# Ledger of designs, part 36: peptides against a protein of PDB entry 5YCA

Target 1, 132 residues: chain A of PDB entry 5YCA
Amino acid sequence: RSLPAERNPLYKDDTLDHTPLIPKCRAQVIEFPDGPATFVRLKCTNPESKVPHFLMRMAKDSSISATSMFRSAFPKATQEEEDLEMRWIRDNLNPIEDKRVAGLWVPPADALALAKDYSMTPFINALLEASS

## One batch from the design tools (peptide)

Design b1_p27_1 (made by RFdiffusion4)
Fold by OpenDDE base, seed 5:
Structure b1_p27_1 (fold): chain B 132 residues (1-132), chain A 27 residues (1-27)
Amino acid sequence: as target 1 above (132 residues)
Amino acid sequence: SFAEQLAAVADDTEKWNELTEEKLNAD
């Protein structure tokens, strides 16, 4: 598959130690019709544009928003490029359907596979290891 | 690196509660 050419400079090094990022994550409880659910978020600001994106994990099952990953990693991606990647994820990985939340969510193993492709491994590891 | 700087110094407490049910299902 083809990924967008320009990547967020925040993710220039995929080999960094992730542990300092763990305490930067924040948990948030959101009320839904069927009850509360906790999300863990990590604020990632593009150092060039200064635009923040929040990487998101469902606390209970550790599902990660692939959509948030893609949008953070590829700040100049077109909607068409995003749609093509999301289709690829649907066809090749194991996305989870949750009507309570927007975007495409994937289990931890798939999130780490995407993180490797997007050069986001330290950030996703931190998000997965953070407490809720 | 930017990642190291984020890990070391970033501790923004503002607007961490911006996510709402409406925003989470806005697609």
Scores: peptide ipSAE 0.024, ipTM 0.566, DockQ to the pose 0.032; fails the geometry check
Fold by OpenDDE base, seed 4:
Structure b1_p27_1 (fold): chain B 132 residues (1-132), chain A 27 residues (1-27)
Amino acid sequence: as target 1 above (132 residues)
Amino acid sequence: SFAEQLAAVADDTEKWNELTEEKLNAD
């Protein structure tokens, strides 16, 4: 596969200590038709554009939105590039199907694999370890 | 509600990623 050429400068260092990011995560209880569900989110701002993206985790099973990861990591990606990556994820990883939420969601191990590819490892580790 | 927004943007990932902190805390 081919990832977009330009990456968010926020993710320049994949070896960053993730522990300071843990308390920056926030939990949110959302009411769905079938009951409440808790999400954990981490606000990640592009230092150049100043545009924030929220990385998202479903608290119960720790599924993470791959779509939000991609959008945050690749600020100038085209829709075609995103679609290509999402298809790759479907073909090579283990995304879940949840009609309650937008985007493509993956389990923790897959999220960490993507994080390595996108240079987001500290941020995803923090998101996974944050309390809900 | 935020839950409705998450469902509504299932086919519109741009809107999903444009959610503000205020919208995330709407419920």
Scores: peptide ipSAE 0.028, ipTM 0.610, DockQ to the pose 0.243
Fold by OpenDDE base, seed 2:
Structure b1_p27_1 (fold): chain B 132 residues (1-132), chain A 27 residues (1-27)
Amino acid sequence: as target 1 above (132 residues)
Amino acid sequence: SFAEQLAAVADDTEKWNELTEEKLNAD
């Protein structure tokens, strides 16, 4: 597959220690028609553009939004590039279907695989280890 | 983004830590 050429400079170093990022995550309870659900999120700001994105994890099953990862990692990606990557994820990984939420969500192992591709490993490790 | 939209719908009034390259390097 072909990923977008330009990446968020926040993710220039994939070898950072993730442990200091753990306490930077925050849990949030969101109400849905069938009841409340807790999410863990990490606000990541592009140091050049100053545009923030939240990386998102479902607390209960640790599913992570691949969509949020992609949009944070590739600030100049086209919609076509995003669609292509999401299709690749559907075809090659194991995304879950949750009609309560938008975007494409993947289990922890898949999230870490994507994190390696997007140079986001420390951030995803922290998100997975954060308390809820 | 989807994540930001979800947070907005949830009426997020809490302070959330913001990560930037500068903040990461300072920690």
Scores: peptide ipSAE 0.029, ipTM 0.554, DockQ to the pose 0.049; fails the geometry check
Fold by OpenDDE base, seed 3:
Structure b1_p27_1 (fold): chain B 132 residues (1-132), chain A 27 residues (1-27)
Amino acid sequence: as target 1 above (132 residues)
Amino acid sequence: SFAEQLAAVADDTEKWNELTEEKLNAD
């Protein structure tokens, strides 16, 4: 597969210690028609554009939004590039369908695999370790 | 609400970009 050429400069170093990011995560209970669900969110701001994206985890099963990861990592990606990557994820990883939320969600192991590809490992580790 | 936005946002890049801290905190 071919990932977009330009990446968010926030993710220039994939080897950073993730522990300082843990307390920056925030848990939130969201009410859905079928009941409440807790999400953990981490605000990630592009240092150049100042545009924030929220990385998101479902607290219960630790599913991570791959869509949010991609959009944060590749701020200039086209919709076609995103669609291509999401198809790759469907074909090669183990995405989870949740009718309550938009985007493509993946289990922790898959999220970490994507994080490596997107140079987001510290951020995803923090998101996974944060309390809910 | 955040839940409504998550449910409504599909493959619309613009709508995802609108999920700012301000909107999320309003819930």
Scores: peptide ipSAE 0.028, ipTM 0.587, DockQ to the pose 0.204

Design b1_p27_1_s1 (made by RFdiffusion4, then SolubleMPNN; from b1_p27_1, 8 letters changed)
Fold by OpenDDE base, seed 5:
Structure b1_p27_1_s1 (fold): chain B 132 residues (1-132), chain A 27 residues (1-27)
Amino acid sequence: as target 1 above (132 residues)
Amino acid sequence: SLAEQLAAVADDEEKRNAISEEALNSD
């Protein structure tokens, strides 16, 4: 597969200590027809454009939104590039479909695999370790 | 440090970061 050429400069170093990011995460309860669910979010701002994106985790099963990761990592990606990557994830990883939420969600192990590809490992580790 | 800079960039304020159910389910 081919990923977009330009990556968010926020993710220039994949080896950084993730622990300072843990307290930056926030939990939020969202109401759905079948009851409430808690999400954990991490605000990630592009240092050049100043546009924020939120990385998302479902608290219950620790599923991570691959869509949010991609959009944060590749701010200039086209819709076609996103669609191609989401198809690759469906074909090669273990995505979970949840009719309550938009986007493509993946289990923690798959999220960390994507994090390596997108150079987002510290951010995903922090998101996974944060309390809900 | 670079780690501190990244933590600052990713700093979260509860009020500004609140989302609705509709926003969460929006593509």
Scores: peptide ipSAE 0.036, ipTM 0.656, DockQ to the pose 0.032; fails the geometry check
Fold by OpenDDE base, seed 2:
Structure b1_p27_1_s1 (fold): chain B 132 residues (1-132), chain A 27 residues (1-27)
Amino acid sequence: as target 1 above (132 residues)
Amino acid sequence: SLAEQLAAVADDEEKRNAISEEALNSD
């Protein structure tokens, strides 16, 4: 697969200690027709453009939105590039689709695999370890 | 440290904390 050439400079170093990011995460209860569900999110701001994106985790099963990861990591990606990556995820990983929410969600192991590819490991580790 | 600087950059501000069902993956 071919990932976008330009990556968010926030993710320049994949080896950083993730622990300072844990308290930056926030939990929120969202109401759905079949009942409430808790999500954990981490605000990630591009230090150059100042545009923020939220990385998202379902608290209960720790599924993480691959869509949110991609959009945060690749601020200049085209829709075609996103579609190609989402198809690759469907073909090579173990994504789930929840009718209640948009995007493609993946289990923790897959999220960490993507994090390595996107240079986001500290941020995904923090998101996974944060309290809900 | 660089880690602390990155944590500061990724600080979640209260004014943008609230999200709706429709906005979960819209950003």
Scores: peptide ipSAE 0.031, ipTM 0.664, DockQ to the pose 0.052
Fold by OpenDDE base, seed 1:
Structure b1_p27_1_s1 (fold): chain B 132 residues (1-132), chain A 27 residues (1-27)
Amino acid sequence: as target 1 above (132 residues)
Amino acid sequence: SLAEQLAAVADDEEKRNAISEEALNSD
C-alpha cells in the first residue's frame, strides 16, 4: 500500500527506548451511556509545526486508535489518503467496532504492526505499558 | 534523538485537555 509522502519528524527514529515516555501518558475516565471507561493518552507534538496530537488507548482491552496514529504520523495527509489507509486496516488487520467512540481501533498486536509502518514503535510501546 | 522526543511529549498535567465521547480522535 501507499502511505502519505511526508511523515511527522517526531518519528524519525523507531529504535529509541520507550521507557522514558511511559510516565508522560495520562489516564482519563469518560462516562458513556452504558457506564464509565478509562482511556490512556500520550500527547505528541510535531517538533516543526508545534501541533499536538494525542495517541489513544482504551485502558481495559488495550485497543489503540489507528486513526490517532495515522493523523499524528502524517500531518499533511489528505482525507482520501486517510480513507484509503483505514480501508486497508479493515481489510488486512483486526479492527474493533465500538459505537461509543469515533475512529478505527485495533488490538495491541495490530497497533504495533502499524507502529512499525509509521515509525512510531517507542510511542506505542509506552502507551501500551502505561498504567490506567 | 531521545532528548528531542522527550521535549516533544508534553508533561501538561495542569493544562490537559479533556476528551469527549464523540471527539476521542479529534486531537
Scores: peptide ipSAE 0.041, ipTM 0.665, DockQ to the pose 0.071
Fold by OpenDDE base, seed 3:
Structure b1_p27_1_s1 (fold): chain B 132 residues (1-132), chain A 27 residues (1-27)
Amino acid sequence: as target 1 above (132 residues)
Amino acid sequence: SLAEQLAAVADDEEKRNAISEEALNSD
């Protein structure tokens, strides 16, 4: 697969301690037709463009939005590049189906694999460890 | 640096807008 050439400068160093990021995460209850569900989110701002993106976790099963990760990591990605990566994830990882939410969601182990590819390991570790 | 990264990660509790199901992955 081919990942986009330019990555968000926020993710320059994949080896940083994640623990200071844990308290930056916040839980949010969202109402759906079949009842409420809790999500955990982490607001990540591109230090150059100042554009924020939210990394997202489902509190119940700790599934993480691969789409949110990709869009945060690759601010200049084309739709074609996103489509190709989402297809790769479907073919090579273990995404879940949830009709309530947009995007492609993956279990924690897959999220950490993607985090390594996208240089987002501290952020995903923090998101996974945050309370809901 | 870690300090710069922490500055680029924000707790938007005070100014947070509710996220709809349609907007969950639109950020």
Scores: peptide ipSAE 0.035, ipTM 0.662, DockQ to the pose 0.053

Design b1_p27_1_s2 (made by RFdiffusion4, then SolubleMPNN; from b1_p27_1, 9 letters changed)
Fold by OpenDDE base, seed 2:
Structure b1_p27_1_s2 (fold): chain B 132 residues (1-132), chain A 27 residues (1-27)
Amino acid sequence: as target 1 above (132 residues)
Amino acid sequence: SFAEQLAAVADDKAKRDALSEALLNSD
């Protein structure tokens, strides 16, 4: 597959220590008709554009929003590029379906695979390790 | 808050989706 040409400079080094990012994560309880659910979010700001995106994890099963990852990683991506990547994820990984939330969500192993592709490994590690 | 807004419109999937999209970019 072809990923967008320009990547968020925040993710220039995939080998950085993730532990300083853990305390930057924030847990949030959201109430749904079937009960409350906790999400963990990590604010990621593009150092050049100063535009923030929130990486998101469902606390209970550690599902990660692939959509949030893509949008953060590729700030100049077209909608078509996003759609193509989401289709690739559906065809090649193991996304979950959750009618309560938007976007495409994937289990931790898939999130880490995507993180490697997007050069976001420290950020996803931190998001997965953060308390809820 | 987002949580409050989402809870208020939780019975409408379209609204939930719209609000969930907002989480991608802001609180």
Scores: peptide ipSAE 0.033, ipTM 0.665, DockQ to the pose 0.484
Fold by OpenDDE base, seed 5:
Structure b1_p27_1_s2 (fold): chain B 132 residues (1-132), chain A 27 residues (1-27)
Amino acid sequence: as target 1 above (132 residues)
Amino acid sequence: SFAEQLAAVADDKAKRDALSEALLNSD
């Protein structure tokens, strides 16, 4: 597959220690018609543009929003590029279906595979280890 | 919060999608 050419400079080093990022995560309880659900968020600010994006984890099953990862990693990506990547994920990984949430969500192992591709490993590790 | 309020009345896909979009972009 072909990923967008320009990546968020926040992710220039995939080997950084993830532990300092853990306390930066925040949990939020959202009340849905069928009951409450907790999400864990990590604010990721592009050091060049100063635009923040939030990486998202569903606390209960640790599913990660692949959509949030892609949008954070590739700030100049077109909608077409995003659609192509999401189709690739559907065809090659194991996304979950949850009608309560938008975007494409994947299990932890798949999230870490994507993190390697997007150079986001420390951030996804921190998001997965954060308390909810 | 706004997100919680929206979720509480999200009885269709459009409302749930709007909630998800808000979560991705806001504290």
Scores: peptide ipSAE 0.034, ipTM 0.663, DockQ to the pose 0.504
Fold by OpenDDE base, seed 4:
Structure b1_p27_1_s2 (fold): chain B 132 residues (1-132), chain A 27 residues (1-27)
Amino acid sequence: as target 1 above (132 residues)
Amino acid sequence: SFAEQLAAVADDKAKRDALSEALLNSD
């Protein structure tokens, strides 16, 4: 597959210590028709554009929004590029479809695989380790 | 709140999706 050419400069170093990011995560309970669900979010701000994106994890099963990861990693990606990557994820990983929320969500192992591809490993590790 | 808004439109997937997208990009 072909990933977008320009990546968020926030992710220039995939080897950074993730532990300082853990306390920056926030848990939020959201009410759904079938009951409440807790999400954990991490605000990631592009240091050049100053535009934030929120990486998101479902607390219960640790599913992570691949869509949010992609949009944060590739701020200048076209919709076509996003669609192409989401199709790749569907074909090669194990995404889930949650009728309650938008985007494509993946289990922790897949999220870490994507994180490596997107150079986001510290951020995804922090998101996974944060309390809910 | 987001939770309240989502609950109010819980029977409409399109609206839930829109609210979810908003959550992804802002508090």
Scores: peptide ipSAE 0.031, ipTM 0.654, DockQ to the pose 0.543
Fold by OpenDDE base, seed 3:
Structure b1_p27_1_s2 (fold): chain B 132 residues (1-132), chain A 27 residues (1-27)
Amino acid sequence: as target 1 above (132 residues)
Amino acid sequence: SFAEQLAAVADDKAKRDALSEALLNSD
């Protein structure tokens, strides 16, 4: 696969300590027709463009939105590049089916694998460790 | 709130998906 060439400068250093990011996460209860569900989100702002993206985790099973990761990591990606990556994820990882939410969601181990690829490890670690 | 909005309008998958996309990009 080919990832987009330009990455969000927020993720220039994949080795940073994630613990300071944990308290920056926020939990939110969303009411669905079949009942409430809690999501944990982390606001990630591109330091150059100042555009924020929200990394998302389902509190219950710790599934992470791969879509949110990709969009945050690659702000200049084309739709074709996103589609290609999402197909790769479907073919190579273990995405979770949830008819309530949009995007492609993956279990924690897969999210960390993607985080390594996208240079987002501290952010995904924080998102996974945050309380809900 | 987003939760209130979702509860009010997410009566089918399409609406839930649309609102979920909004959640991904806004707080």
Scores: peptide ipSAE 0.032, ipTM 0.656, DockQ to the pose 0.451

Design b1_p27_1_s3 (made by RFdiffusion4, then SolubleMPNN; from b1_p27_1, 12 letters changed)
Fold by OpenDDE base, seed 5:
Order: structure tokens, then C-alpha cells, then sequence
Structure b1_p27_1_s3 (fold): chain B 132 residues (1-132), chain A 27 residues (1-27)
């Protein structure tokens, strides 16, 4: 597969300590037709553009939004590039289907695999370790 | 939030779309 050429400079170092990011995560309860669900969110701001994106985790099963990861990592990506990556994830990883939410969501192990590809490992580790 | 308010009485699909957009892109 071919990932977008330009990556968010926030993710220039994949080896940074993730622990300072843990307290920056926030839990949010959302009401759905079948009841409330808790999400954990981490605000990630591009240091050049100052545009924020939120990385997302479902508290219950720790599923991570691959869509949120991609959009944060590749701020100049086209919709076509996103669609190609999401198809690759469907074909090569183990995404879940949840009709309550949009985007493509993956289990923790798959999220960490993507994090390596996108240079986001500290951020995904923090998101996974944060309390809900 | 705006998304929650917009989705309060919307059909299920509209509600999911509104909430998902907020979760992915905004606080």
C-alpha cells in the first residue's frame, strides 16, 4: 500500500515516552438508542497548522478508531487516499463493525500495528492505558 | 454538545452521523 507523503510533524519521534500523555486523555459518555457508551479521547494538535484531531477509543472493548488515526497522521490526505487505506485495513487487519459509530475501528493489537506504520505508538499506548 | 442537540430527535442514522462527526473531528 501507499501512505500519503506528508505526515503530521507531531509524530516525528515514535520512541517517546507515552506516560505524560495518559493524563491528557478524557472520558466522554455518549447516549445511543441502546444505552450509554463511554469513549476515551486524546486531543492531538498539529504543531504547524494548530489544527486539532481527536484519537478515539471505545472504553468497553478498547477498540480504536483507525479513521481518527489516519486523519491525524496525514492532514493533507485526499479522500481517495483515506479510502485506499481503509480498504487495506479491511483486507489485512481485523476491523469491527459497530453500527453506532462512523469510521473504521480496530482491536488494540491492530491499532498498535497501525501506530507503528503512522509513527503514533506513544499516543496509542497512552490512549489504551487511560482510565475511563 | 451541538452534535448531541442536533441528534436528540433525529432518526438513528442521522444521530450516528452527527455524533461520529463530533467524536472524530471536534471537541
Amino acid sequence: as target 1 above (132 residues)
Amino acid sequence: SFADELAANADDQAKRDALSTELLNSD
Scores: peptide ipSAE 0.029, ipTM 0.635, DockQ to the pose 0.426
Fold by OpenDDE base, seed 4:
Structure b1_p27_1_s3 (fold): chain B 132 residues (1-132), chain A 27 residues (1-27)
Amino acid sequence: as target 1 above (132 residues)
Amino acid sequence: SFADELAANADDQAKRDALSTELLNSD
């Protein structure tokens, strides 16, 4: 597959220590028709454009939004590029089906695989380790 | 949209849209 050419400069170094990011995560309870669910979010601000994106994890099963990862990593990506990547994820990884939420969500192992591809490993590690 | 790609349940639609707007999109 082909990923977008320009990446968020926030993710220039995939080897950074993730531990300082853990306390920056925030838990949020969202009410759904079938009951409440807790999400963990990490605000990621592009240091150049100053535009923030939120990385998201479902607290209970640690599913992570691949869509949020992609949009944060590739701020200038076209919708077509996003669609291509989401299709690749569907075909090659193990996304979960949750009718309550938008986007494509993947289990932790897949999220870490994507994080490596997107150079986001410290951020995904922090998101996975944060308390809910 | 992502919401449209998922179940067409009306009750879930509002939550999918809210989640997308509040959590997936940039501030």
Scores: peptide ipSAE 0.025, ipTM 0.613, DockQ to the pose 0.211
Fold by OpenDDE base, seed 3:
Structure b1_p27_1_s3 (fold): chain B 132 residues (1-132), chain A 27 residues (1-27)
Amino acid sequence: as target 1 above (132 residues)
Amino acid sequence: SFADELAANADDQAKRDALSTELLNSD
């Protein structure tokens, strides 16, 4: 696969301590037709463009939105590049099915694998460790 | 929010679509 050439400068250092990011996460209850569900969100702001993206975790099973990760990591990616990466994830990882939410969601181990590829390890570790 | 307003007066499918779309949007 080919990842986009330009990455969000927020993720320039994959080795940073994740613990300061944990208290920045926020739990959110969303009311769906079949009942409420809790999500954990981490606001990630591109230091150059000042545009924020939210990394997303389902509180119950700790599934992470791969789509949110990709869009945060690669702010100038084309739709074709996103489609290519989402196909790669479906073919090589273990995405879950949930008709309530948009995008492609993956279990924690897969999210950490993607985080390594996208240089987002501290942010995903914090998102996974945050309380809900 | 847009999702809240739409969901309040929408059927189950429309509510789900609005919420799922807003979940991945920056706000």
Scores: peptide ipSAE 0.028, ipTM 0.625, DockQ to the pose 0.335
Fold by OpenDDE base, seed 2:
Structure b1_p27_1_s3 (fold): chain B 132 residues (1-132), chain A 27 residues (1-27)
Amino acid sequence: as target 1 above (132 residues)
Amino acid sequence: SFADELAANADDQAKRDALSTELLNSD
């Protein structure tokens, strides 16, 4: 696969301590037709463009939105590049099926694999460890 | 869109759209 050339400068160092990011996460209850579900969100702002994206976790099973990760990591990515990466995830990882939510969601182990590829490990570790 | 691809009914689609536009995209 071919990832976009330019990455969000927020993710310049994949080796940073994640613990300071844990309290920056926020839990949110969202109402769905079949009942409420809790999500954990982490606001990630591109330090150059000042545009924020939210990384997303389902609180119950710790599934992470790969789509949110990609869009945060690659601010200048084309739709074609996103489609290619999402197809790669479908073919090589273990995405879940949830009709209630948009995007492609993956289990924690897959999220951490993607985080390594996107240089987002501290942020995904924090998101996974945050309280809900 | 991802929301459109996963559409099951009108209510679910609305929720997916909300997540897509408010949570997955920039705000």
Scores: peptide ipSAE 0.025, ipTM 0.615, DockQ to the pose 0.217

Design b1_p27_1_s4 (made by RFdiffusion4, then SolubleMPNN; from b1_p27_1, 10 letters changed)
Fold by OpenDDE base, seed 4:
Structure b1_p27_1_s4 (fold): chain B 132 residues (1-132), chain A 27 residues (1-27)
Amino acid sequence: as target 1 above (132 residues)
Amino acid sequence: SLAEELAAVADDKEKRDAISEEALNSD
């Protein structure tokens, strides 16, 4: 597959220690028709544009929003590029379609695979290790 | 450290407002 050419400069180094990011995560309870669910989120601000994105994890099963990862990693991506990547994820990984939430969500192992592709490994590790 | 510098980019405590339910809900 082909990923967008320009990546968020926040993710310039995939090998950094993730532990300082763990306490930066925040848990939030969201109410849904079938009951409450807890999410863990990490605010990631593009150091150049100063535009923030939140990486999202479902606390219970540790599913992570691949859509949010992509949008954070590739701030200048077109909708078509996003659609192509989401289709690739559907065809090659094990995404979850949760009726309650928007976007494409993936299990932890898939999230880490995507993190490697997007150079986001420290951020996804922190998100996965954060308490809820 | 460089890791701490990047963590600072993600550390906007006062601006970590709650995500609206509408923002997470699927249409």
Scores: peptide ipSAE 0.046, ipTM 0.683, DockQ to the pose 0.031
Fold by OpenDDE base, seed 1:
Structure b1_p27_1_s4 (fold): chain B 132 residues (1-132), chain A 27 residues (1-27)
Amino acid sequence: as target 1 above (132 residues)
Amino acid sequence: SLAEELAAVADDKEKRDAISEEALNSD
């Protein structure tokens, strides 16, 4: 598949130690019609544009928002490019359907596969290991 | 270290605002 040409410079090195990022994550309880759910978030700021994005994990099952990953990794992506990638994820990975939240969410193993593709491995590892 | 520099990029406590239900449904 084809990914957008320009990637967030924050993700220039996929091999860095993730442990310093773990305490940067924050948990938040959100109320839904069917009850509360905890999310873990990691703020990722593009060092050039200074625009932040939050990587998102559902605490209970550790599902990660692939949509959030894509938008953080590819700040200049078109809607068409995003749609194509989300279709690819749906066709090739194991996304979950959660009507409570927007975007496409994937299990940890799939998130790590995407992280490798997007050069975000340290950030996703930290997000997955953070307490909730 | 380079790892510490990366951690600093994510270290903005004052701007890590809580998200709303609406915000989650918009992402």
Scores: peptide ipSAE 0.045, ipTM 0.681, DockQ to the pose 0.032
Fold by OpenDDE base, seed 2:
Structure b1_p27_1_s4 (fold): chain B 132 residues (1-132), chain A 27 residues (1-27)
Amino acid sequence: as target 1 above (132 residues)
Amino acid sequence: SLAEELAAVADDKEKRDAISEEALNSD
């Protein structure tokens, strides 16, 4: 697969300590027709453009939105590039189906695999370890 | 440290508005 050429400069170093990011995460309870569900989110702001994106985790099963990861990592990506990556994820990883939420969600192991590809490992580790 | 600087970039508490159900359901 071919990832977009331009990456968010926030993710320039994949080897950084993730622990300072853990307290930056926030839990939120959201009401759905079948009951409440808790999400954990991490605000990630592009230091150059100042545009924020939220990385998202379902608290219960630790599923993470691959869509949110991609959009945060690749601020200049085209819709075609996003669609191509989402198809690759469907074909090569283990995305889950949750009709309550939009986007493509993946289990923790897949999220960490994507994080390595996107240079987001510290941020995904923090998101996974944050309290809900 | 660089790690702290990156954490600071992600730390805009005052602007972390709650997300709506609509936002979660929109592609």
Scores: peptide ipSAE 0.046, ipTM 0.680, DockQ to the pose 0.032; fails the geometry check
Fold by OpenDDE base, seed 5:
Structure b1_p27_1_s4 (fold): chain B 132 residues (1-132), chain A 27 residues (1-27)
Amino acid sequence: as target 1 above (132 residues)
Amino acid sequence: SLAEELAAVADDKEKRDAISEEALNSD
């Protein structure tokens, strides 16, 4: 597969300590037809464009939004590039289908695999370790 | 440090916009 050429400069170093990011996460309860669910989110601002994106985790099963990861990592990606990556994830990883939420969600192990590809490992580790 | 810089970039000083149910819910 081919990933977009330009990556968010926020993710220039994949080896940094993630622990300072843990307290930056925030929990939020969202109401759904079948009841409330808690999400954990981490605000990630592109230092050049100053545009924020939120990385998202479902608190209960620790599923991570791959869509949010991609959009944060590749701010200049086209919709076609996003669609190609989401198809790759469906074909090669283990995404879950949750009709309540938009985007493509993956289990923690797959999220960490994507994090390596996108150079987002510290951010995903922090998101996974944060309390809800 | 670079770690502190990253933490600062992600820091909203507890002023974070809540996501709407409609924004997160599937279409």
Scores: peptide ipSAE 0.044, ipTM 0.682, DockQ to the pose 0.030; fails the geometry check

